# Peptides against a protein of PDB entry 5JNO, part 100

Target 1, 112 residues: chain A of PDB entry 5JNO
Amino acid sequence: MVAKFQPPPEYQLTAAELKQIVDQSLSGGDLACRLLVQLFPELFSDVDFSRGCSACGFAAKRKLESLHLQLIRNYVEVYYPSVKDTAVWQAECLPQLNDFFSRFWAQREMED

## One batch from the design tools (peptide; made by RFdiffusion4, then SolubleMPNN)

Design b1_p26_6_s4 (from b1_p26_6, 14 letters changed)
Fold by OpenDDE base, seed 4:
Structure b1_p26_6_s4 (fold): chain B 112 residues (1-112), chain A 26 residues (1-26)
Amino acid sequence: as target 1 above (112 residues)
Amino acid sequence: SEQDQLLALGNPADAEAVDAYIAAKE
């Protein structure tokens, strides 16, 4: 059995908060993208340093990691239970998440 | 409004970026 994923406190959404995001979403993919920016604003900021690496001093990589995706998926499943199917998640949500994220930074790099 | 709701949740600039992306793909 897979243990239930419990998000860290900083990524815990109330039912009301989640509902607000859902109300602005027309699909699971839309919801996923909205959750991405709401939960992880650090992925969209110019400064992203890890506290845990005092030795390297390098900024964290701007990429969507497994933990980010897992957390988003768990919230999306609340209103779009079909994404419990991995094939649906990979077809409906992941491409949009990756597309939005990559385009965001591609645009920023062109502007900066 | 939709914008007011998004502002209440997080960074307005990031929220607007999502709005723009969603609008562009539709």
Scores: peptide ipSAE 0.514, ipTM 0.849, DockQ to the pose 0.081
Fold by OpenDDE base, seed 3:
Structure b1_p26_6_s4 (fold): chain B 112 residues (1-112), chain A 26 residues (1-26)
Amino acid sequence: as target 1 above (112 residues)
Amino acid sequence: SEQDQLLALGNPADAEAVDAYIAAKE
């Protein structure tokens, strides 16, 4: 049996907060991208970011990790249950997440 | 406003980046 995914407290959205984001989204892909920036502003910061274990010196990287993607998917599923299908998730949401994130940092690199 | 409340959830510059990206998709 696979354990149910539970977001860390820092990434827990209330129903009202999630609804606000949904109301600004026209598709599952749009919702996924909006959730990305709302949940993980540290991935878009100009300065290095570290959180969690101070003893082990863990540092957040500017990349989308499985934990980020799984958390986003769980919230998207609430209003777009079709993304429970992995094929739908990989076709409708995942490409847009990667595309947005890549373009964001590509633009920032050209500005330096 | 609803838009003001949404911006309060995160960095407004990041939110604008999403808006720009979505708009550019046509």
Scores: peptide ipSAE 0.513, ipTM 0.845, DockQ to the pose 0.080
Fold by OpenDDE base, seed 2:
Structure b1_p26_6_s4 (fold): chain B 112 residues (1-112), chain A 26 residues (1-26)
Amino acid sequence: as target 1 above (112 residues)
Amino acid sequence: SEQDQLLALGNPADAEAVDAYIAAKE
């Protein structure tokens, strides 16, 4: 049997914290987006590029990695068990996560 | 409060961005 997934301590939410986010969400997709900004504020912070560094990887800091998505999915599953189905996750949550994230940064880039 | 703790977990402006995004797609 596979051991129960445990998020890293820095990404651990209490039941009360998760419930509050859920109460503000109308769908699994909404919940996913709210979890994204709550769990990973570093993905939405401005990055200061070092002078003369084209390979410093700052651009890579603005990407949703598999760990981010897995953590979000595990929390969403608590209240939306249907996302355990990969097809549901890919139809209801993943597109909204990507859409929100891309639009967020697209908007910020236009404000420069 | 629990709400205050939640706000402390991230940037409140980012939370507002989610609100705006959700509202716009509805």
Scores: peptide ipSAE 0.517, ipTM 0.847, DockQ to the pose 0.078
Fold by OpenDDE base, seed 5:
Structure b1_p26_6_s4 (fold): chain B 112 residues (1-112), chain A 26 residues (1-26)
Amino acid sequence: as target 1 above (112 residues)
Amino acid sequence: SEQDQLLALGNPADAEAVDAYIAAKE
């Protein structure tokens, strides 16, 4: 039996907040990217707490982990139920998430 | 506007980065 998804409080969006993001999205992939920056601003921060500390996991700060992707997918499914199909999720959302995230940091590395 | 409300939810610079990415692929 699959229970209904309940995100941790720090990643909870109200129906109104989610609707605002959806209204700015033209596809499931667009919605996924918008959710990424709204839910996880720490992934886009210039603050480096990991410098000089091997135990701080510097590489993890700039990687999309399974928890990030799972949370995003659950919200996308509310308005794009087709992403419940793993093949659709992998074709429509994952490539755009990875592409946007990699381009964001590639550009920032040139500017910093 | 809807854009103003969206920007209020998070970091405006990050939201603008998404806008730019979406516009560039269209």
Scores: peptide ipSAE 0.517, ipTM 0.850, DockQ to the pose 0.080

Design b1_p26_7_s1 (from b1_p26_7, 12 letters changed)
Fold by OpenDDE base, seed 1:
Structure b1_p26_7_s1 (fold): chain B 112 residues (1-112), chain A 26 residues (1-26)
Amino acid sequence: as target 1 above (112 residues)
Amino acid sequence: SAELEEARRRALAVLEEMEAEAARLA
């Protein structure tokens, strides 16, 4: 039997923390974007997080990966169960996540 | 980290602009 996806400890939100984010959200898609910022602030940083660690070989990337999206979706489902349907997730949340992430870096590029 | 918090603030500013845009179109 395959185990259900569980977030690693560093990405585990308490009920109170999640509720705070939900209270600021206007929709399921908006909630997804706020979760992206809360859980993965490094995706919005210009800092090279690998500079101080030659042993681990970690490299930061400016892209949304499947693990990022899966973790966000798990939290969104708590308040918006309809996103359990992949078609709903792809229509309501993914476009907003991609648009938000793209807009952020496009604006940063114009400022540089 | 102060650097990560600054990144979060910049990201939220962009998101708030999107929210304002959505509100105008609603």
Scores: peptide ipSAE 0.689, ipTM 0.943, DockQ to the pose 0.873
Fold by OpenDDE base, seed 4:
Structure b1_p26_7_s1 (fold): chain B 112 residues (1-112), chain A 26 residues (1-26)
Amino acid sequence: as target 1 above (112 residues)
Amino acid sequence: SAELEEARRRALAVLEEMEAEAARLA
């Protein structure tokens, strides 16, 4: 049994903030993508960002990590409880997240 | 930061394109 995930303060959304994003979303998968943009804009930036040890200045990779996905899923579950089922999460949200993220960077590669 | 906000804008633009495409195919 795993303890309840507690998001870092910088990724803690208020009910009002989450509702705003939900109101703009067309589906659970769409909500997941909007949450990705809202919570982790650095994943869409060409600018290097520090991660982990502040002293070493390690730049995070341009990829969706398990921690990102876990946090997004936790918020999606609030309005789409069905994603608590891993099969639903993998069918409805993960593909859209991956497609969105891949499409974004594929377009950026063509522009550069 | 300004660069992060720009990144967010670009990301949302791509998402909106996907939403529009999905709507056309629905």
Scores: peptide ipSAE 0.689, ipTM 0.943, DockQ to the pose 0.924
Fold by OpenDDE base, seed 5:
Structure b1_p26_7_s1 (fold): chain B 112 residues (1-112), chain A 26 residues (1-26)
Amino acid sequence: as target 1 above (112 residues)
Amino acid sequence: SAELEEARRRALAVLEEMEAEAARLA
């Protein structure tokens, strides 16, 4: 048996918090993007996430990683259980996440 | 963090633009 995915405490959302995001979402893919913003704002910032921590030494990267996507998918499944199917996740959510993330940084590139 | 909140605001603005675009193309 495979253990259920459990997000780190800093990325836990209450039912009320998740519902609030869902209420603002137009689709499963849109929900995924909103979750990306809510959970990982550091991915949209030029400021080093570990700036206030000398012991951390972490450098923020402009990249969507597997753990980010896994966590987002876990929450999306609550309201859109069809994304439990990998094909649906890859067709409905991943393209929107990638497009959104790419557009954000492309726009920032133009402003700089 | 004020910087992270600013990042969120900018990100959401882009997302809302995409939502509007999707609505027009549908």
Scores: peptide ipSAE 0.690, ipTM 0.943, DockQ to the pose 0.877
Fold by OpenDDE base, seed 2:
Structure b1_p26_7_s1 (fold): chain B 112 residues (1-112), chain A 26 residues (1-26)
Amino acid sequence: as target 1 above (112 residues)
Amino acid sequence: SAELEEARRRALAVLEEMEAEAARLA
């Protein structure tokens, strides 16, 4: 059996915190992007940052890893159960995440 | 961390641009 995934303490959101993010979101894809910002601000920083989560380890700078995506998806599923379907996740959320993340760093590169 | 909060602000600004773009197309 596969154990139920539990977010590491530093990535644990309360129901109220998650609801706030949801209330600001336009869609499941938009929610995913907002969760990315809230949970992993280090991915948007020019400064290397390490969290105290042994399970997360060091995330490559400017790279979305499987663990990031899995954690985000788990929260998105709470309000958008349809993303439990991998096809829906890949059609509705992943493109938004990738576009957002790419736009961010492309913009930063142009500013430097 | 002030640096991380600044990163969040910059990231959210980009996201808001995307949201505005989506709104125009809706």
Scores: peptide ipSAE 0.688, ipTM 0.943, DockQ to the pose 0.851

Design b1_p26_7_s2 (from b1_p26_7, 14 letters changed)
Fold by OpenDDE base, seed 3:
Structure b1_p26_7_s2 (fold): chain B 112 residues (1-112), chain A 26 residues (1-26)
Amino acid sequence: as target 1 above (112 residues)
Amino acid sequence: SAELERARQRALEVLEQMQAEQEELE
């Protein structure tokens, strides 16, 4: 039997919370981006924020790290099971996440 | 916090812009 990934308590969404995000989403890639915003708002702020999670350690505030992506992917899989296939995840979700995150900070850089 | 909420809103605005552009290209 395959073990199921369990997110840290700080990043645990209820079924109702996840459904609300899904209802706002147009696709799996869009859902991934919306989850990024909801789960990790500190990645979009200049304000330093620590959630005190010893399991995830210290995260770079301006970088999408493996734990961020893993958590997002697990939630996306609930409504888009095809992303369990790594090729699908890399084709449908990762590019959108990276483009979104890069575009956000590129705009912020221009404002400075 | 209010600061994080402002960050969320700005992020969502960028996302909406991207989605609009992608939809137009399809």
Scores: peptide ipSAE 0.674, ipTM 0.935, DockQ to the pose 0.865
Fold by OpenDDE base, seed 5:
Structure b1_p26_7_s2 (fold): chain B 112 residues (1-112), chain A 26 residues (1-26)
Amino acid sequence: as target 1 above (112 residues)
Amino acid sequence: SAELERARQRALEVLEQMQAEQEELE
C-alpha cells in the first residue's frame, strides 16, 4: 500500500485558502500555476530561502522538483478530479506549469 | 517577507500575461 500524500505544515492550505485560489483560476492548469506561486514564492526570488523542512527545505533554485509537482497536483485534484489520471495531468497541467516557470525566468534573465 | 511578496506579485503578472496571450490564440 502507498500512503496518501500529506503536505508538510508549511504547505498546508485551509479549505478557505484553497477556495480563494480556485476562485481566481480559469482552469486546472491555471490553478496549478497559481498554486505554484502561492506555495513556493521562493522559486520566483533571487534570495535563498529554506523552510526547515526535511523533505523540501533544500529545493533547487529555479527548478520545479517532483515534490513541488506532487503537492500541487494533490490540491488541483480537489477541484479537478480528472487530473488523478496521469495522462490528464501531463496534458493539462504540467505543460502550463513548465511554460509559466520557464517564461518567468526567461524574462528575468533579460532584465538582469 | 517583503522580497518574497514582490516575487509573488511579479510571478502573477507574468502568469496573467501568459493567460492573455493564450486567450488571443483561441
Scores: peptide ipSAE 0.673, ipTM 0.935, DockQ to the pose 0.888
Fold by OpenDDE base, seed 1:
Order: C-alpha cells, then sequence, then structure tokens
Structure b1_p26_7_s2 (fold): chain B 112 residues (1-112), chain A 26 residues (1-26)
C-alpha cells in the first residue's frame, strides 16, 4: 500500500497556527507564499541551517523542490479544496510561488 | 535563530510589496 504523505515534525502546523496564516492571506496563492515563508525560512537565508540536520537528513538548496511544494499544497487544500485539482494548483498557486521566490532572490542579488 | 527570523522578515516584506503592487493593477 502507498502511505499517505506525512510532514516531518519540524514542518507541522497546529490548527491555530494555520488559521492565523489564513486570516492574513488574500487568496490561495497568497496563502501558499505565506506558508512557504513560515515552513521554510532557510530558503530565504544566506546560510543553510538544514545542512547538518541528522534528524531529517534534508539538505536544502536555493530552489523550490517537489517536497516543499507538496507540503505547502497539503496545507492550502485545507481551506482551498479546489487545489486538489492539479490544473487549479498550477494556475492559482505555482505561478505565485515561483514569482515570489524568484523576485526575492533577484532583489537580493542586486543589493549585495 | 535570529538569522532565520531576519530572513523571514525580509521575505514577508517582499511578499507584502508584491501584494500591494497587485492591488494597484486591479
Amino acid sequence: as target 1 above (112 residues)
Amino acid sequence: SAELERARQRALEVLEQMQAEQEELE
């Protein structure tokens, strides 16, 4: 049997934490971006703090990997069930995530 | 970590700027 995806303990959000982020969000795409910042702050840092993590065995690179996106999508689905449809996810959330992430690093590269 | 918190704050500032710009285009 294929096991259902479960987030690692360090990426678990309580119902209250998720609701707080949702209350600050203007859309499903905005929620996805806010979840990205909340769950993976190391992707926005000059230092990779997950590199030596023996507990998770994860080495983060400055890119959005499928595991990051899947975890974010799982939380977005709680309040926006329509993103279960891949076409909706690709139209509403993925472009905003990529634009946000790209803009962040493009801005940082020009400010160094 | 103080460094991670600084990174998070910078990221949120960029996101809020993007949202403000998007509202002006609507």
Scores: peptide ipSAE 0.673, ipTM 0.935, DockQ to the pose 0.934
Fold by OpenDDE base, seed 4:
Structure b1_p26_7_s2 (fold): chain B 112 residues (1-112), chain A 26 residues (1-26)
Amino acid sequence: as target 1 above (112 residues)
Amino acid sequence: SAELERARQRALEVLEQMQAEQEELE
């Protein structure tokens, strides 16, 4: 049996915190994007995070990884249970996440 | 940090822009 996914402590949202984000969200896909920003601000920054890791020294990459997506999906499921269906997740949330993330960096690169 | 907060705010601006564009298409 596979153990239930548990977020790392730094990514554990309280019910109140999650509700606040939900209250700002217009849809499941929008909620997913807002969760991305809230949970992983490092993905939108040029800050050298490798310096902050004394153990590994690895720099954060500008990409959405499986762990990021899994964590976001788990929170979205709380208010949008339909995303438990992979087809719904792939149709409603993943495209918006990818579009948002890609658009952000595309614009950032043009401004720099 | 202040740097992360600036990044977060910029990200939210992009998101709000996307929402505005979607509303215009409706």
Scores: peptide ipSAE 0.673, ipTM 0.934, DockQ to the pose 0.923

Design b1_p26_7_s3 (from b1_p26_7, 14 letters changed)
Fold by OpenDDE base, seed 4:
Structure b1_p26_7_s3 (fold): chain B 112 residues (1-112), chain A 26 residues (1-26)
Amino acid sequence: as target 1 above (112 residues)
Amino acid sequence: SKELEEAKQRALEVLEQMQQEAAAAA
C-alpha cells in the first residue's frame, strides 16, 4: 500500500479555496488547468525558482513533474471522483494539462 | 510577487483563449 499523499503546507488548499477554483471551472480538465495555475504559478514564470536543496539552490525545469500532477489529481478527485480511474484521468485531465502548458510556452516562445 | 501574478494572469488568458476556441469548434 502506498502512503496517502500529503501535500506540502504551501500547497494545502482550504475547502473554501478549492471551492472557489471549482466554481470557476467548466470541467474536470478545466479544473486541473486552473489548479495548475493557482498552485504552481512559478511554472509560468520566466524567473528561475529554487526547490529541494536550499544550499545548492537548484532551479526546477519548466515542466510538469509527477508531483505536480499527483497533487492536482488529488484535488480534482474531490469534485470529480471519476478521475480516480486512471483511464479517466488520462483521457480527461492529462491531455488538457499538457495541451495548456505546451500552448502557454509555445506562445511565449513566439513572443520572445 | 508581481512577477508571479503577471505569470498567472498570462496563463489564465491562454486558458480562456483555449476554451473559446474549443467552444467555437464544437
Scores: peptide ipSAE 0.689, ipTM 0.941, DockQ to the pose 0.889
Fold by OpenDDE base, seed 1:
Structure b1_p26_7_s3 (fold): chain B 112 residues (1-112), chain A 26 residues (1-26)
Amino acid sequence: as target 1 above (112 residues)
Amino acid sequence: SKELEEAKQRALEVLEQMQQEAAAAA
């Protein structure tokens, strides 16, 4: 049997933490974007996270990975069960996530 | 981290601007 996806401890939100984010959200897509910011703030930072570990060769990249999206979707499903349907997830949440993330870095590029 | 908090704040500002634009266009 394949184990169900479980978030690492550092990405485990309490019910209260999730509720706070939901209260600020206007839609499932908006919730997804807010979760992206709260769970993975490093994706919006210019900080060189590789400096802390020369041995592991870690390098931060400005891209959304499958694990990021999977974790976000799991939390969105709690309040928006319809995103369990992949077609709904791809139509309502993924485009907003991509547009938001892309726009953020496009604006930062213009400011640099 | 101060740097991460500043990044989060900038990100949320961009998100809110997008939401306002979408609402105005609707």
Scores: peptide ipSAE 0.690, ipTM 0.942, DockQ to the pose 0.885
Fold by OpenDDE base, seed 2:
Structure b1_p26_7_s3 (fold): chain B 112 residues (1-112), chain A 26 residues (1-26)
Amino acid sequence: as target 1 above (112 residues)
Amino acid sequence: SKELEEAKQRALEVLEQMQQEAAAAA
């Protein structure tokens, strides 16, 4: 039996915090992007995030990993249960996340 | 962290820009 996913302490959101993000979101895909920013700000920074958090371990900079996506999906499911369907997740949320993340760093590269 | 907050703000600005472009194209 698969154990219930438990987010690391540094990525745990209270109901109130999640609700606040949801209230700012236009859709499930938008919510996913906002969660990406709020949960993993280190992915949008040039600062070495592994230095300040032993739980972070070594992660590829400027890359969305499966654990990031899984955690985001778990929160999105609270308000958009349909994303429990992988097809919906891949159609509504993943493209938004990838486009957003890619655009961010593409823009940063042009500014450097 | 100041750097992280600035990064978050930049990220949200990019997101807003994408939303505006999508809305204009719809």
Scores: peptide ipSAE 0.689, ipTM 0.941, DockQ to the pose 0.894
Fold by OpenDDE base, seed 5:
Structure b1_p26_7_s3 (fold): chain B 112 residues (1-112), chain A 26 residues (1-26)
Amino acid sequence: as target 1 above (112 residues)
Amino acid sequence: SKELEEAKQRALEVLEQMQQEAAAAA
């Protein structure tokens, strides 16, 4: 069988941290959005978080990548096992993630 | 990071607004 997904150390949540986010969530889709904010706050910032790291050279982009989504899904599955079904994930979580992320940057554009 | 914390807070505010709008439109 395939090995279990293991997030990088910087994105490893404890059971208590995950529960705290779950307690604030209204649904699996809402949980996914909250996880997006908590795990990847750099995606919501105009400031390059890699600033100060001369060896990194990384530039943050305003895009949701496959690895972001995969990592979020693994945490959502803990409390919403139904998202193990790809159809459920694509119907309940992905649209909310995309809508939320787009809404955020659309609003920021209006304020600038 | 102060900047990241502010970004997180703003993001959560947008999320709450979106949730409220969805509830009102349901």
Scores: peptide ipSAE 0.691, ipTM 0.942, DockQ to the pose 0.891; fails the geometry check

Design b1_p26_7_s4 (from b1_p26_7, 17 letters changed)
Fold by OpenDDE base, seed 3:
Structure b1_p26_7_s4 (fold): chain B 112 residues (1-112), chain A 26 residues (1-26)
Amino acid sequence: as target 1 above (112 residues)
Amino acid sequence: MEELQRAKQRALEVLREMEEERRRAE
């Protein structure tokens, strides 16, 4: 049998931690955005930062990569099973993630 | 790590703004 995907230790959330984030979320898409901030705060920093995750490789600053999205989706599915459907993931979560991420950096560019 | 925490806080602020917008739209 193929082993279930396990996130790197740096991105492992306990059930309690995940529930806490879920309780603060309004929807699956909102949860995805919260997970983005919690799991990958380095993507929001102007400073080059590495958490030492070998699985992340050379993550580009200000870019959401496949690994980021996959990890987020795995957690979102726990409480929003509908995102197992790729169409739902692409309609509900991806647009919100991209909008949030873009909005953040657009705001940062205006402030600097 | 202070700079990282500041960035995280700013991100959460943007997110809260978006959450409020969505809540008002419902």
Scores: peptide ipSAE 0.659, ipTM 0.933, DockQ to the pose 0.827
Fold by OpenDDE base, seed 2:
Structure b1_p26_7_s4 (fold): chain B 112 residues (1-112), chain A 26 residues (1-26)
Amino acid sequence: as target 1 above (112 residues)
Amino acid sequence: MEELQRAKQRALEVLREMEEERRRAE
């Protein structure tokens, strides 16, 4: 028996917080993108997160890592159980996450 | 902290643009 994945305390959303994000979302993929912004705003900043978080010790990377994606997927599954299927996750959520993240940084590069 | 909030706001703006595009396509 595998215990349910428990996110770190800093990434724990209440039911009410998650519900508000869901109510603003158009789909599971859109929800995933909103969760990305809410849970990991540091991924959208040029400021090294390690500068403000001594506990992390790691510099924020401008990429979506497995841990980020897993945490997001766990929350998306609450309202969209179909993403438990990896094929659905890869078809509905990952493309939107990657497109969103890429668009963000592409725009930033044009502004710099 | 201010820089982080600005980054978050910019991210949400990009997301809203994508959401509007998807809404028009539906």
Scores: peptide ipSAE 0.660, ipTM 0.933, DockQ to the pose 0.808
Fold by OpenDDE base, seed 5:
Structure b1_p26_7_s4 (fold): chain B 112 residues (1-112), chain A 26 residues (1-26)
Amino acid sequence: as target 1 above (112 residues)
Amino acid sequence: MEELQRAKQRALEVLREMEEERRRAE
């Protein structure tokens, strides 16, 4: 049994902040991608930047890690409860997140 | 955090492009 993930303070969104992002989103997968940008903008920076959890020491680097995905999923579930089903999460959200993140960096590499 | 804001903006631009592509494919 896995304990419920509690977001670190630096990644805690208010209801109003989350609603704002939801209002800009077209789907659960789209919401996931927007949350990725809003919560972890450092993942899209060329700067050697890491944002860590003060409690656990986790540092966000230029890759999608389990803690990033878990946090995003928790917020997506608020408005798209179907993603509580792992099969739905893997079919609707994960592919879009991976495609988005990969496309971003592929495009950046071509610009260099 | 100027560089972070620039990165965020670039990311959102890529996302919008993908959203438009998905919409056209429907």
Scores: peptide ipSAE 0.659, ipTM 0.933, DockQ to the pose 0.884
Fold by OpenDDE base, seed 4:
Structure b1_p26_7_s4 (fold): chain B 112 residues (1-112), chain A 26 residues (1-26)
Amino acid sequence: as target 1 above (112 residues)
Amino acid sequence: MEELQRAKQRALEVLREMEEERRRAE
């Protein structure tokens, strides 16, 4: 029996919270990026916030891990069910997530 | 807490720039 993915309690969004993020989003890919910021702000910080999630046991690093992506995808699917198709997820959301995350840290590197 | 909020704000600024670029490209 395959276990259904369940986010840690600290990464649970209410319907209202998710809707608010969706209302600010221009697309599924944009929604994914906004979710990244809201769910995992530690990924954008120079400080280690890994202690924030004891349930998943991941360490906050400057990289997008499978757990982050899976959680984001789960929420994106609520409003963009087409991302259930892996090909759509890889074409519409992953490139934007990677581009966004890369741009962020590239800018930070230039400031130092 | 301040550092986290600053990080979020910076991230949102980058995201906003990307959104503007995408909007202009349409």
Scores: peptide ipSAE 0.659, ipTM 0.933, DockQ to the pose 0.839

